# Ledger of designs, part 11: peptides against a protein of PDB entry 3PUK

Target 1, 227 residues: chain A of PDB entry 3PUK
Amino acid sequence: ERGLKSVVWRKIKTAVFDDCRKEGEWKIMLLDEFTTKLLSSCCKMTDLLEEGITVIENIYKNREPVRQMKALYFISPTPKSVDCFLRDFGSKSEKKYKAAYIYFTDFCPDSLFNKIKASCSKSIRRCKEINISFIPQESQVYTLDVPDAFYYCYSPDPSNASRKEVVMEAMAEQIVTVCATLDENPGVRYKSKPLDNASKLAQLVEKKLEDYYKIDEKGLIKGKTQS

## One batch from the design tools (peptide)

Design b1_p11_2_s3 (made by RFdiffusion4, then SolubleMPNN; from b1_p11_2, 5 letters changed)
Fold by OpenDDE base, seed 2:
Structure b1_p11_2_s3 (fold): chain B 227 residues (1-227), chain A 11 residues (1-11)
Amino acid sequence: as target 1 above (227 residues)
Amino acid sequence: MYRTLLSEEDI
């Protein structure tokens, strides 16, 4: 059985690199914090070179324009990452790259997508969502990238209840991306603790899985491709 | 499953 890392790499290769590959073309790849960790967990720089990536840059950093090259943005659908992208293409005269391919690691809210369309649609050659929002650690182990998850989940302060819910939702969403990546719709199992966190998370995951696969079966989303 | 939001054909 191929380890989770190899599965994730294969998915990224198919969904991202093969999707935008042009023979003889090199691209600059822009990563955010999450995708840096993700790629670091499942590939080497040599692998990226083989996929036509000449340089990797951090999207958050100021970068020199390379106007003759196209850029591959592999980023999370967050306001921060999107804003950094938009700055790269903010004005016709100040475009940092020739064109952009955008691959989001998760569902991009319509508000963010509309903002992108309104600002720089003519510069975008591809915009696609790939549902991989986790870090593979071992063959059957992954980690989530949810800031302060431990703190809010176990906080006794009632004032943190709203933030706890947000964190739980984010964790559940990332777990669903694991299942989607593995093409599985598992029954969720948990061990009860003094706190209801495990039960609540399990319920959220189950609900989101159900919603995900219902939507998938109905083909309600334009431009869906099987991974 | 992946969703394509924009393609070259849409530009």
Scores: peptide ipSAE 0.222, ipTM 0.810, DockQ to the pose 0.556; fails the geometry check
Fold by OpenDDE base, seed 4:
Structure b1_p11_2_s3 (fold): chain B 227 residues (1-227), chain A 11 residues (1-11)
Amino acid sequence: as target 1 above (227 residues)
Amino acid sequence: MYRTLLSEEDI
């Protein structure tokens, strides 16, 4: 049985590296906090070298221009990561690389997408969403990257109710990316006590799974998988 | 699965 890590790596290889592969070309890869953790969980530096990556850079750090090389941005669709990208290509004087390939780990909001398109469309060779928003830990274990999730989910303060909903939505979206990665449409099971958090999350996941498979690029309706 | 948002010529 192929572990979750291998499945994730295979998906990244297919969706990202194979998509932007050019014979004899080396790229600089830019990562954010999430994608650094993601890649570290499912591959080694030697694997990245085999895929034509010469150097890995942190998108949040100041970097020296390498104007003769193309850059592969594997990043989360967040304002922070997008803003860092835009600084690399927003002006001719600030252009750090020859061109960009952008791969988002999740759905990119139209506002961010339009901002990118308006600013540096001429520098972009690819811009894709690959739908991997989780960290594989073990063969059947993953973690989610939702800031302050624990705090808001378990906060007794009623003022945090709206934030809790946002966090729950984000968690549900990430869980759906696990299912998508595994090509599964599972039934969701949860423990109802002591809090209703698990029930709420389960409902959100079920709804998002339905939406995901309804709009699947293949137009295939996948039935529930026994899990 | 992935969604393509933009594709430009690889020059």
Scores: peptide ipSAE 0.039, ipTM 0.639, DockQ to the pose 0.509
Fold by OpenDDE base, seed 1:
Structure b1_p11_2_s3 (fold): chain B 227 residues (1-227), chain A 11 residues (1-11)
Amino acid sequence: as target 1 above (227 residues)
Amino acid sequence: MYRTLLSEEDI
């Protein structure tokens, strides 16, 4: 199958599972709300078992220590998820797991990254950012997990203007991850009426696409994909 | 460009 789901799964396999794979080693995988939805959209539990995952745990829940096993954290770079990770490894005497592999679904803010480095570096075998911040629904359909996006985008209250901007930035970032996953640099089309939301979002996406391809791993600038 | 944190054991 060559749909968006399969592309996402293949990218996760390559970027996460292949990166931390050790023969004969089983890991516990820790997920947050977004990555739970993401994996549920593109794989089955049997697929994860084949990748050496024995159990899946919610990072937000209280969990019993399994000190003999390494943990794979596949999480969003949010303060909440990072704080939960830090609780698992913050105390030398009470580490929940043997070691950690951490994979972020997007760019981790420097503040959070530095916080992790300062507190838990000795427990971390890998800490990487992957660029997948969307949920594939169908072959050509995806969704974005941006809380309250509808409310802020369509709020008539001027006091929400700053929050609307933050939400639009988040949506634009996630859209860019779709393009990156598909290895595309599309022209952005939008409906301009009745509100300028679509225009603003389009401009943000275009800017972020340009930035992404300027700073991609290969330092290559891709031209616009044919419309 | 993605950042990678390596453990002291991997250096």
Scores: peptide ipSAE 0.052, ipTM 0.623, DockQ to the pose 0.390
Fold by OpenDDE base, seed 5:
Order: sequence, then C-alpha cells, then structure tokens
Structure b1_p11_2_s3 (fold): chain B 227 residues (1-227), chain A 11 residues (1-11)
Amino acid sequence: as target 1 above (227 residues)
Amino acid sequence: MYRTLLSEEDI
C-alpha cells in the first residue's frame, strides 16, 4: 500500500512540477505557511532540486529580486498570499521575477482570481487549482490546517457560533481535497456524542463531495466507495 | 483542477 505521503508527493509532482517543467530551466519556488508544512511533510529538499527548484522562499517575507528567473508560486488561495504575489508583479519596472506559475492548493474565489487577472495577467504563464489542502502524517492519517479550529468548535461562547460555521466549512473543504487526492467518494462515519459538531461536519463533507464529483472534470458521477 | 489561466504567449 502506498503511503499517503507518497500519494500526495506524486500528485504535486504531476500537477505542479511536470506542468511547468522546461528543460534546463531552474525556478524559484514561493511558499506560504500551509504549503511549507505540506511540502515538509511529503518531500525533501533534494526532491525539489530534482524538480528544478533552486531556491525556496517564503512569500510573506521581503525578498530580493531575481529578475532573470521565473517563479513558481505554490500557495493557498487566501487574500494574504494573493496580495504578496501581487506585490511581486504589480509594477512592470519592479517585478521580482521574470514570470510566474501559480498553483493554488484549493479553489480560488472569483474575487481573488479576477484581482490577479486584472493586475498581473501578462506575467502569469500558468494559474491552476490543484485541490490539495491537507497535510499527510502517516500512511492513512492526515491533519487539517485550519487556524483556531479547536477553539471555535468547542467554544461555549455563543458569540463564536458564526465563526464556528466558517471553520467547519473550511475543514469540510480540506477533507474533500483528501478524498479527491485519493480518488475516493467515501461514506462518512462520525461519533455523534457529546456534541453535534461531528454530525454537522459530516453533513458538510457529504454535500461538498456531491458537489465536487458532479462538477468533476471528467463529467462522471462517481459512486460511493466503501466507508 | 478547477480552472486554468494561460498567458497569451503560451497560446
């Protein structure tokens, strides 16, 4: 059985590195907080070198321009990460890199996508969504990276109810990316006691799985796999 | 993959 880490790495290799590969070309890779954790969980620096990455940079940090090199952005579709990208290419005279390849870990909201298109379209060679927003831990274990998820899900404060819903939606989306990565449409099992959080999350996941496979690029309705 | 944006140079 191929471990989840290996599956994730293979998906990234195919969807990202193979997609933008040019013979003899080296790229600078820009990562955000999530993708740093993701890559650290499933590959080594030597693996990235083999894929034509010469340097890894944090997108949130100030960086020196390397105008002769193209940049590969592997980032989350968040306002923060997108704004950092836009700062790199916002001015023709102040572009940090020669061109950009952008790969989002999940669906990019239309507002952010349009913002990128309007500001930097001429500098972008690729912009793709690859739907992987989880961190593999073991062969069959993964974790989600949703800030403050534990706090909001278990907060007794009613004022946090709205934020709890947002967090649960985010977790459900990430779980769906796991299923997509594994090419599975599972039945969802949950423990209903003592709180109904698990049942609510399960319902969100089921709904999002249905939506995902209805819109699948192959146009095929995938039946439920074994739970 | 959901969407792909291609530059005019690659078209």
Scores: peptide ipSAE 0.048, ipTM 0.648, DockQ to the pose 0.418

Design b1_p11_2_s4 (made by RFdiffusion4, then SolubleMPNN; from b1_p11_2, 4 letters changed)
Fold by OpenDDE base, seed 2:
Structure b1_p11_2_s4 (fold): chain B 227 residues (1-227), chain A 11 residues (1-11)
Amino acid sequence: as target 1 above (227 residues)
Amino acid sequence: MYRTLISEEDI
């Protein structure tokens, strides 16, 4: 069985690089914090060169224009990353790149999607959501990128209740992307503890899995796979 | 779930 890293790389290769590949064309790739970690976990710089990437740059940093080259944005659908993208194409005279291909690691909120569409539609050759919001560590192990998840999940402070909910939602969303990447719809198992965190997270994951497969498979509900 | 924006104009 191919390890999770290999599966993730293969998905990225197919969904991103093969999708925007043009023979003889090199692209600049823009990454955010999450996608930097993601690619670092499943590929090498040499692999990216083979996929037609000449330079990797951080989307958050100020960058010199390369107006003759197209840019591949592989980014999370966050306001911060989207705002950085929009600044790169803010005016016709100040475009940093020739055109953009955008691949989001997860579902892009309609508000952000519409903002992009309204501002930069003529500069965008492609925009897709690929649903990979986790970091593969080992063949059967992954990590989630949810800041302060541990703190908010186990905080005794009632004032953190709203933030705890947001964190659990984010964790559940990322877990669903793991399942989607593996093409699985597992039964969720959890161990009960004094806190209901595991149960709450399990319920969120199950609900989101159901919603995902209802939407993605043209209304076909994928049956539960063995976990 | 894939939403695709495609710009037809080859710049």
Scores: peptide ipSAE 0.044, ipTM 0.675, DockQ to the pose 0.361
Fold by OpenDDE base, seed 4:
Structure b1_p11_2_s4 (fold): chain B 227 residues (1-227), chain A 11 residues (1-11)
Amino acid sequence: as target 1 above (227 residues)
Amino acid sequence: MYRTLISEEDI
């Protein structure tokens, strides 16, 4: 049985590296905090070298221009990561690389997508959403990257109710990316006590799974998988 | 994959 890590790596290889592959070309890869963790969980530097990556850079750090090389941005669709990208290509004087390939780990909000298109269209070769928003830990274990999720989910303060909902939505979206990565539409099981958090999350996941498979790339309706 | 943007030729 192929572990979750291998499945994730295979998906990244297909969706990202194969998509932007050019014979004899080396690229600089830009990562954010999430994608650094993601790649570290499912591949080695040697694997990236084999895929034509010469150097990995942190998108949040100041970097020296390498204007003769193309850059591969594998990043989360957040304002922070997008803003860092835009600084690299926003002006002719600030252009750090020859061109950009952008791969988002999840759905990019229209506002951010349009901002990128409007600002850097001449520098972008590819911009895609690949739908991988989780970290594989073990063959059947993954973690989510939702800031302050624990705090808001278990906060007794009623003032945090709205934030709890946002966190739950984000978690549900990331869980759906696991299912999408595995090509599964599972039934969701949860423990109802002591809090209703698991029930709420389960409902959100179920709804988002339905939405995902209704609008999937293949237009296929996948029935529930026994899991 | 939700959407794809392709702009200028890969030169």
Scores: peptide ipSAE 0.042, ipTM 0.680, DockQ to the pose 0.378
Fold by OpenDDE base, seed 1:
Structure b1_p11_2_s4 (fold): chain B 227 residues (1-227), chain A 11 residues (1-11)
Amino acid sequence: as target 1 above (227 residues)
Amino acid sequence: MYRTLISEEDI
């Protein structure tokens, strides 16, 4: 049985590299903070070379133009990452790369998607959403990249209640991406004490799983996986 | 359902 890391890598290979592969073509790959961690967890630089990636660049850093090469953006659908992409292609005279392939790690908000479409559509060969918003650690272990999750989940300050809800939604979404990657619809188990955080998160995950399988690419509704 | 943009040059 292949561990979670291998499953994630295989999904990235299929969804990203196979999708944009052209024989004999090398690309520059642009990563953000999350996708750097993600790829580091499930592949090596040699693996990326085999997929036609010549160099990896951080999207947040100033980069020299390589106008003869196409760029593969593997990034999170955040305003920060999108803004950096837009800077690379916003000016017709100063495009950093020949063209772009863009792959988001999750659903891109309509506002960001429309902003990209309006400003850079001619430079984009492909723009796709993939559903991988977690970091595999071991065969049965993964982590979520949700900033300040600990602080807001355990904050005694009532003023943080709204932010706590946002954080829980983000965690639930990322957990669903794990289930989707594994092609599973599990029953959710949790400890209810001392706080209701686990119960709230479980309910969010269950709801999002139901929604995901109702609207999946195949229109298939999967039953609950055996516990 | 995931959204996809494809440029006219690749169609």
Scores: peptide ipSAE 0.046, ipTM 0.672, DockQ to the pose 0.382
Fold by OpenDDE base, seed 5:
Structure b1_p11_2_s4 (fold): chain B 227 residues (1-227), chain A 11 residues (1-11)
Amino acid sequence: as target 1 above (227 residues)
Amino acid sequence: MYRTLISEEDI
């Protein structure tokens, strides 16, 4: 059985590195907080070197321009990460890199996508969404990266109810990306006691799985796999 | 993969 880490790495290799590969070309890779954790979980620096990455940089940090090199942005579709990208290419005279390849870990909201298109379209060679927003831990174990998820899900404060819903939606989306990565449409099992959080999350996952496979690029309705 | 943007320069 191929470990989840290997599957994730293979997906990234195919969807990102193979997609933007040019013979003899080296790129600078820009990562955010999530993708740093993601890559650290499933590959080594030597693997990235083999894929034509010479340097890894944190997108949130101030960086020196390397105008002769193209940049590969592997980032989450968040306002923070997008704003950092836009700062790198916002001015023709102040472009940090020669051009950009952008790969989002999940669906990019139209507002952010349009913002990128309007500001930096000429500098972008590729912009794709690859549907991987989880961190593999073991062969069949993964973790989600949703800030404050534990706090909001288990907060007794009613004022946090709205935020709890947002967090559960985010978790459900990440779980769906796991299923997509594994090419699975599982039945969802959950422990219903003592709180309704698990049942609510399960319902969200089921709904999002249905939506995902209805809109799948192959136009194929995938039946349920083993739970 | 949901959406793809490709620049005209690489076409």
Scores: peptide ipSAE 0.044, ipTM 0.687, DockQ to the pose 0.399

## One batch from the design tools (peptide)

Design b1_p12_1 (made by RFdiffusion4)
Fold by OpenDDE base, seed 5:
Structure b1_p12_1 (fold): chain B 227 residues (1-227), chain A 12 residues (1-12)
Amino acid sequence: as target 1 above (227 residues)
Amino acid sequence: SYHSSLDHYFPS
């Protein structure tokens, strides 16, 4: 299959599993709510086993230590997920795993990153930001993970205007991650009426696409694609 | 917008 799901899986395989692969080594993988949905949408447990994952654990739940095994954290860069990670490695006595590989689904804010550095830098073998903050549904369909997006975008309450802008920006960022995953710089199409939400979102996406490709890993600015 | 050298901060 050559759909979005396969593209996402291939990206995760390359950016995460291949990056931390060691011959003969098994890891515990820790997932949060988003990455659980993400992986379940694009792979099977057998696929994860093939990538050296022995067991998947929910980062939010209390877990028994497996101190002889390294842990792969594939998580969102949120305070909640980071705090759970820090509880696993915050002290030597409370260290649940041998070491950690951390892969964030998106940009990790400096505040969270600094918190990690200050608490458990010695336990971290790898820390990377990948660029997948969406859920693939079908070959050309994805779902954004922006809480309360519908509420704020369509709320008639003027007091929500500021929050609406924040939500729109978050949505735009996630759309850009889709484009990055597909290695595309699309010409954005939208229906502008009756509300200006689509137009505003399109503008944000265009701007963020430009910013992304200016500083992308390949250092290449791509022309517009037809998507 | 991504940190290009996150691993630089971790000695191990």
Scores: peptide ipSAE 0.024, ipTM 0.670, DockQ to the pose 0.577
Fold by OpenDDE base, seed 1:
Structure b1_p12_1 (fold): chain B 227 residues (1-227), chain A 12 residues (1-12)
Amino acid sequence: as target 1 above (227 residues)
Amino acid sequence: SYHSSLDHYFPS
């Protein structure tokens, strides 16, 4: 596809599929709710077949073992998804697949990482974090996966102020993920409305961009780009 | 920040 969808697919292909590719090997891929939406937005089943994926399974379901095949887990770093993974590899008797490759869509908290390490480290061949926490919709349009964002951002109830801040923080993080995916550090622009939501979000995004691009992968300081 | 050395915790 074109634009943002193509960029997202290219990043997933490079960061996930190329990283664990082995000639002649087929894998089972496990997805959660977010990564199902993500892949559905930027690729087809034929694309996944070309990358060595024979079957896609929902990580939340109780699946039958395929002990002779390796599994590729492309999942969000959430307790729910991690717990499902641990059920697949938590013990020798419960081991559903030959081995696991894990790719998280975002930073995995130390608590979750340590839980994985303690339970099934011997079964894991690869564990990486990628930075894709958004859904591409059009060539230059994306959506955010932030639960109840609309409700809290537009709530007139002052008791929701703390929740509103949490939601805005999550939105800002995902916007920065888009910028990272596009390899851009843009100036932030917004439209003002009766509520100051856009202004507050813009400030959070700007701050997070500054932090993210302080030092790149090569140890270089990045300047702002024009978008 | 991301974990830079996650793979070092797991066997190849």
Scores: peptide ipSAE 0.025, ipTM 0.662, DockQ to the pose 0.535
Fold by OpenDDE base, seed 3:
Structure b1_p12_1 (fold): chain B 227 residues (1-227), chain A 12 residues (1-12)
Amino acid sequence: as target 1 above (227 residues)
Amino acid sequence: SYHSSLDHYFPS
């Protein structure tokens, strides 16, 4: 049985590194907060070197230009990360790097994507969404990256109801990415608490799993697997 | 990927 970390690494290798690899070429890799944690959880620096990454940089920080090198952006599709990318290639500013390969960890909203297209299309050699929005901890354990999830899910304030729904949608989506990565369609189980959060989340996951397999696997629906 | 054809907007 393959550990979750190994599966995640294999997916990243195939979807990202193999996709943009050129013989003898080194790239600078730009990471955000999430992808830093993600890669740290499933690979070593030596692994990245083998994939042609010479330097890792934090996308949020001010960086010196390396204009002769191409950059591999492995980032979350957030306004913050996208804005940092745009500062590297957009507007009247000099480009930080020779060109960009962008790999988003999840679906990039149209608003953000359009903003990228409008400002720096000529600099982009590749742009993909690879759908890995979780951190593997161990073989059967992972963590979700949903800001303020606890606050909104357990808020007694009814004014937070809409935000709670958004948070649950995000959590459900990330859980589905785990299932997709593992090629599993699990029977969703949960423990009830005073609030119906677990039940609602389970329903969202089930629905999203159904949608994923119907759309992304040529209409094939896999049977339920162990989970 | 959700948008498998994103690259058609960019030069290859």
Scores: peptide ipSAE 0.029, ipTM 0.660, DockQ to the pose 0.463
Fold by OpenDDE base, seed 4:
Structure b1_p12_1 (fold): chain B 227 residues (1-227), chain A 12 residues (1-12)
Amino acid sequence: as target 1 above (227 residues)
Amino acid sequence: SYHSSLDHYFPS
């Protein structure tokens, strides 16, 4: 498959699994709600086994310590996921795992990052941000993980305008991660009726794409492609 | 924008 799912898997394999792979070493992988959906959408359990993952655990659940094994945290940079991580490593006497490799699906806010540093820096072997904040549904289709996006974007209540803007920003950011994953700088097309949401989102995406490619890791500025 | 590298805070 050359679709979005395969591209996403390839990126995860390279950015996460290859990055922390050690010969003969098995890891426990901790997932949150988003990354559970993400991996479920683009790989099978057998694929994860091949990447050295012996067990998958939900980060939100209470788990028994496996102190002899290292843990791979593939999680979103949210307070909830970070707090769960901190509970695993925050106390020296109560460390659940031998060490942690952390891979965030998006930019980790400084507040969360600083909280991690202050609490369990000695337990962390790797901490990286990758740019995958979407769920591939089909070869060219994806869904966004923005809570209540539908409600706020289409709410007729003017009091929701501020929240709508926040949601639009989040959606735009996630769309940009799709573009980054696909290594594309698309021309954005939209239908603006009945609401102007599509136009606003398009503008946000274009702006964020511009910013991304100006500061991307490869330093490659790509022209707009038809999409 | 993303952090360039976070590993410097967590040396192996």
Scores: peptide ipSAE 0.029, ipTM 0.693, DockQ to the pose 0.574

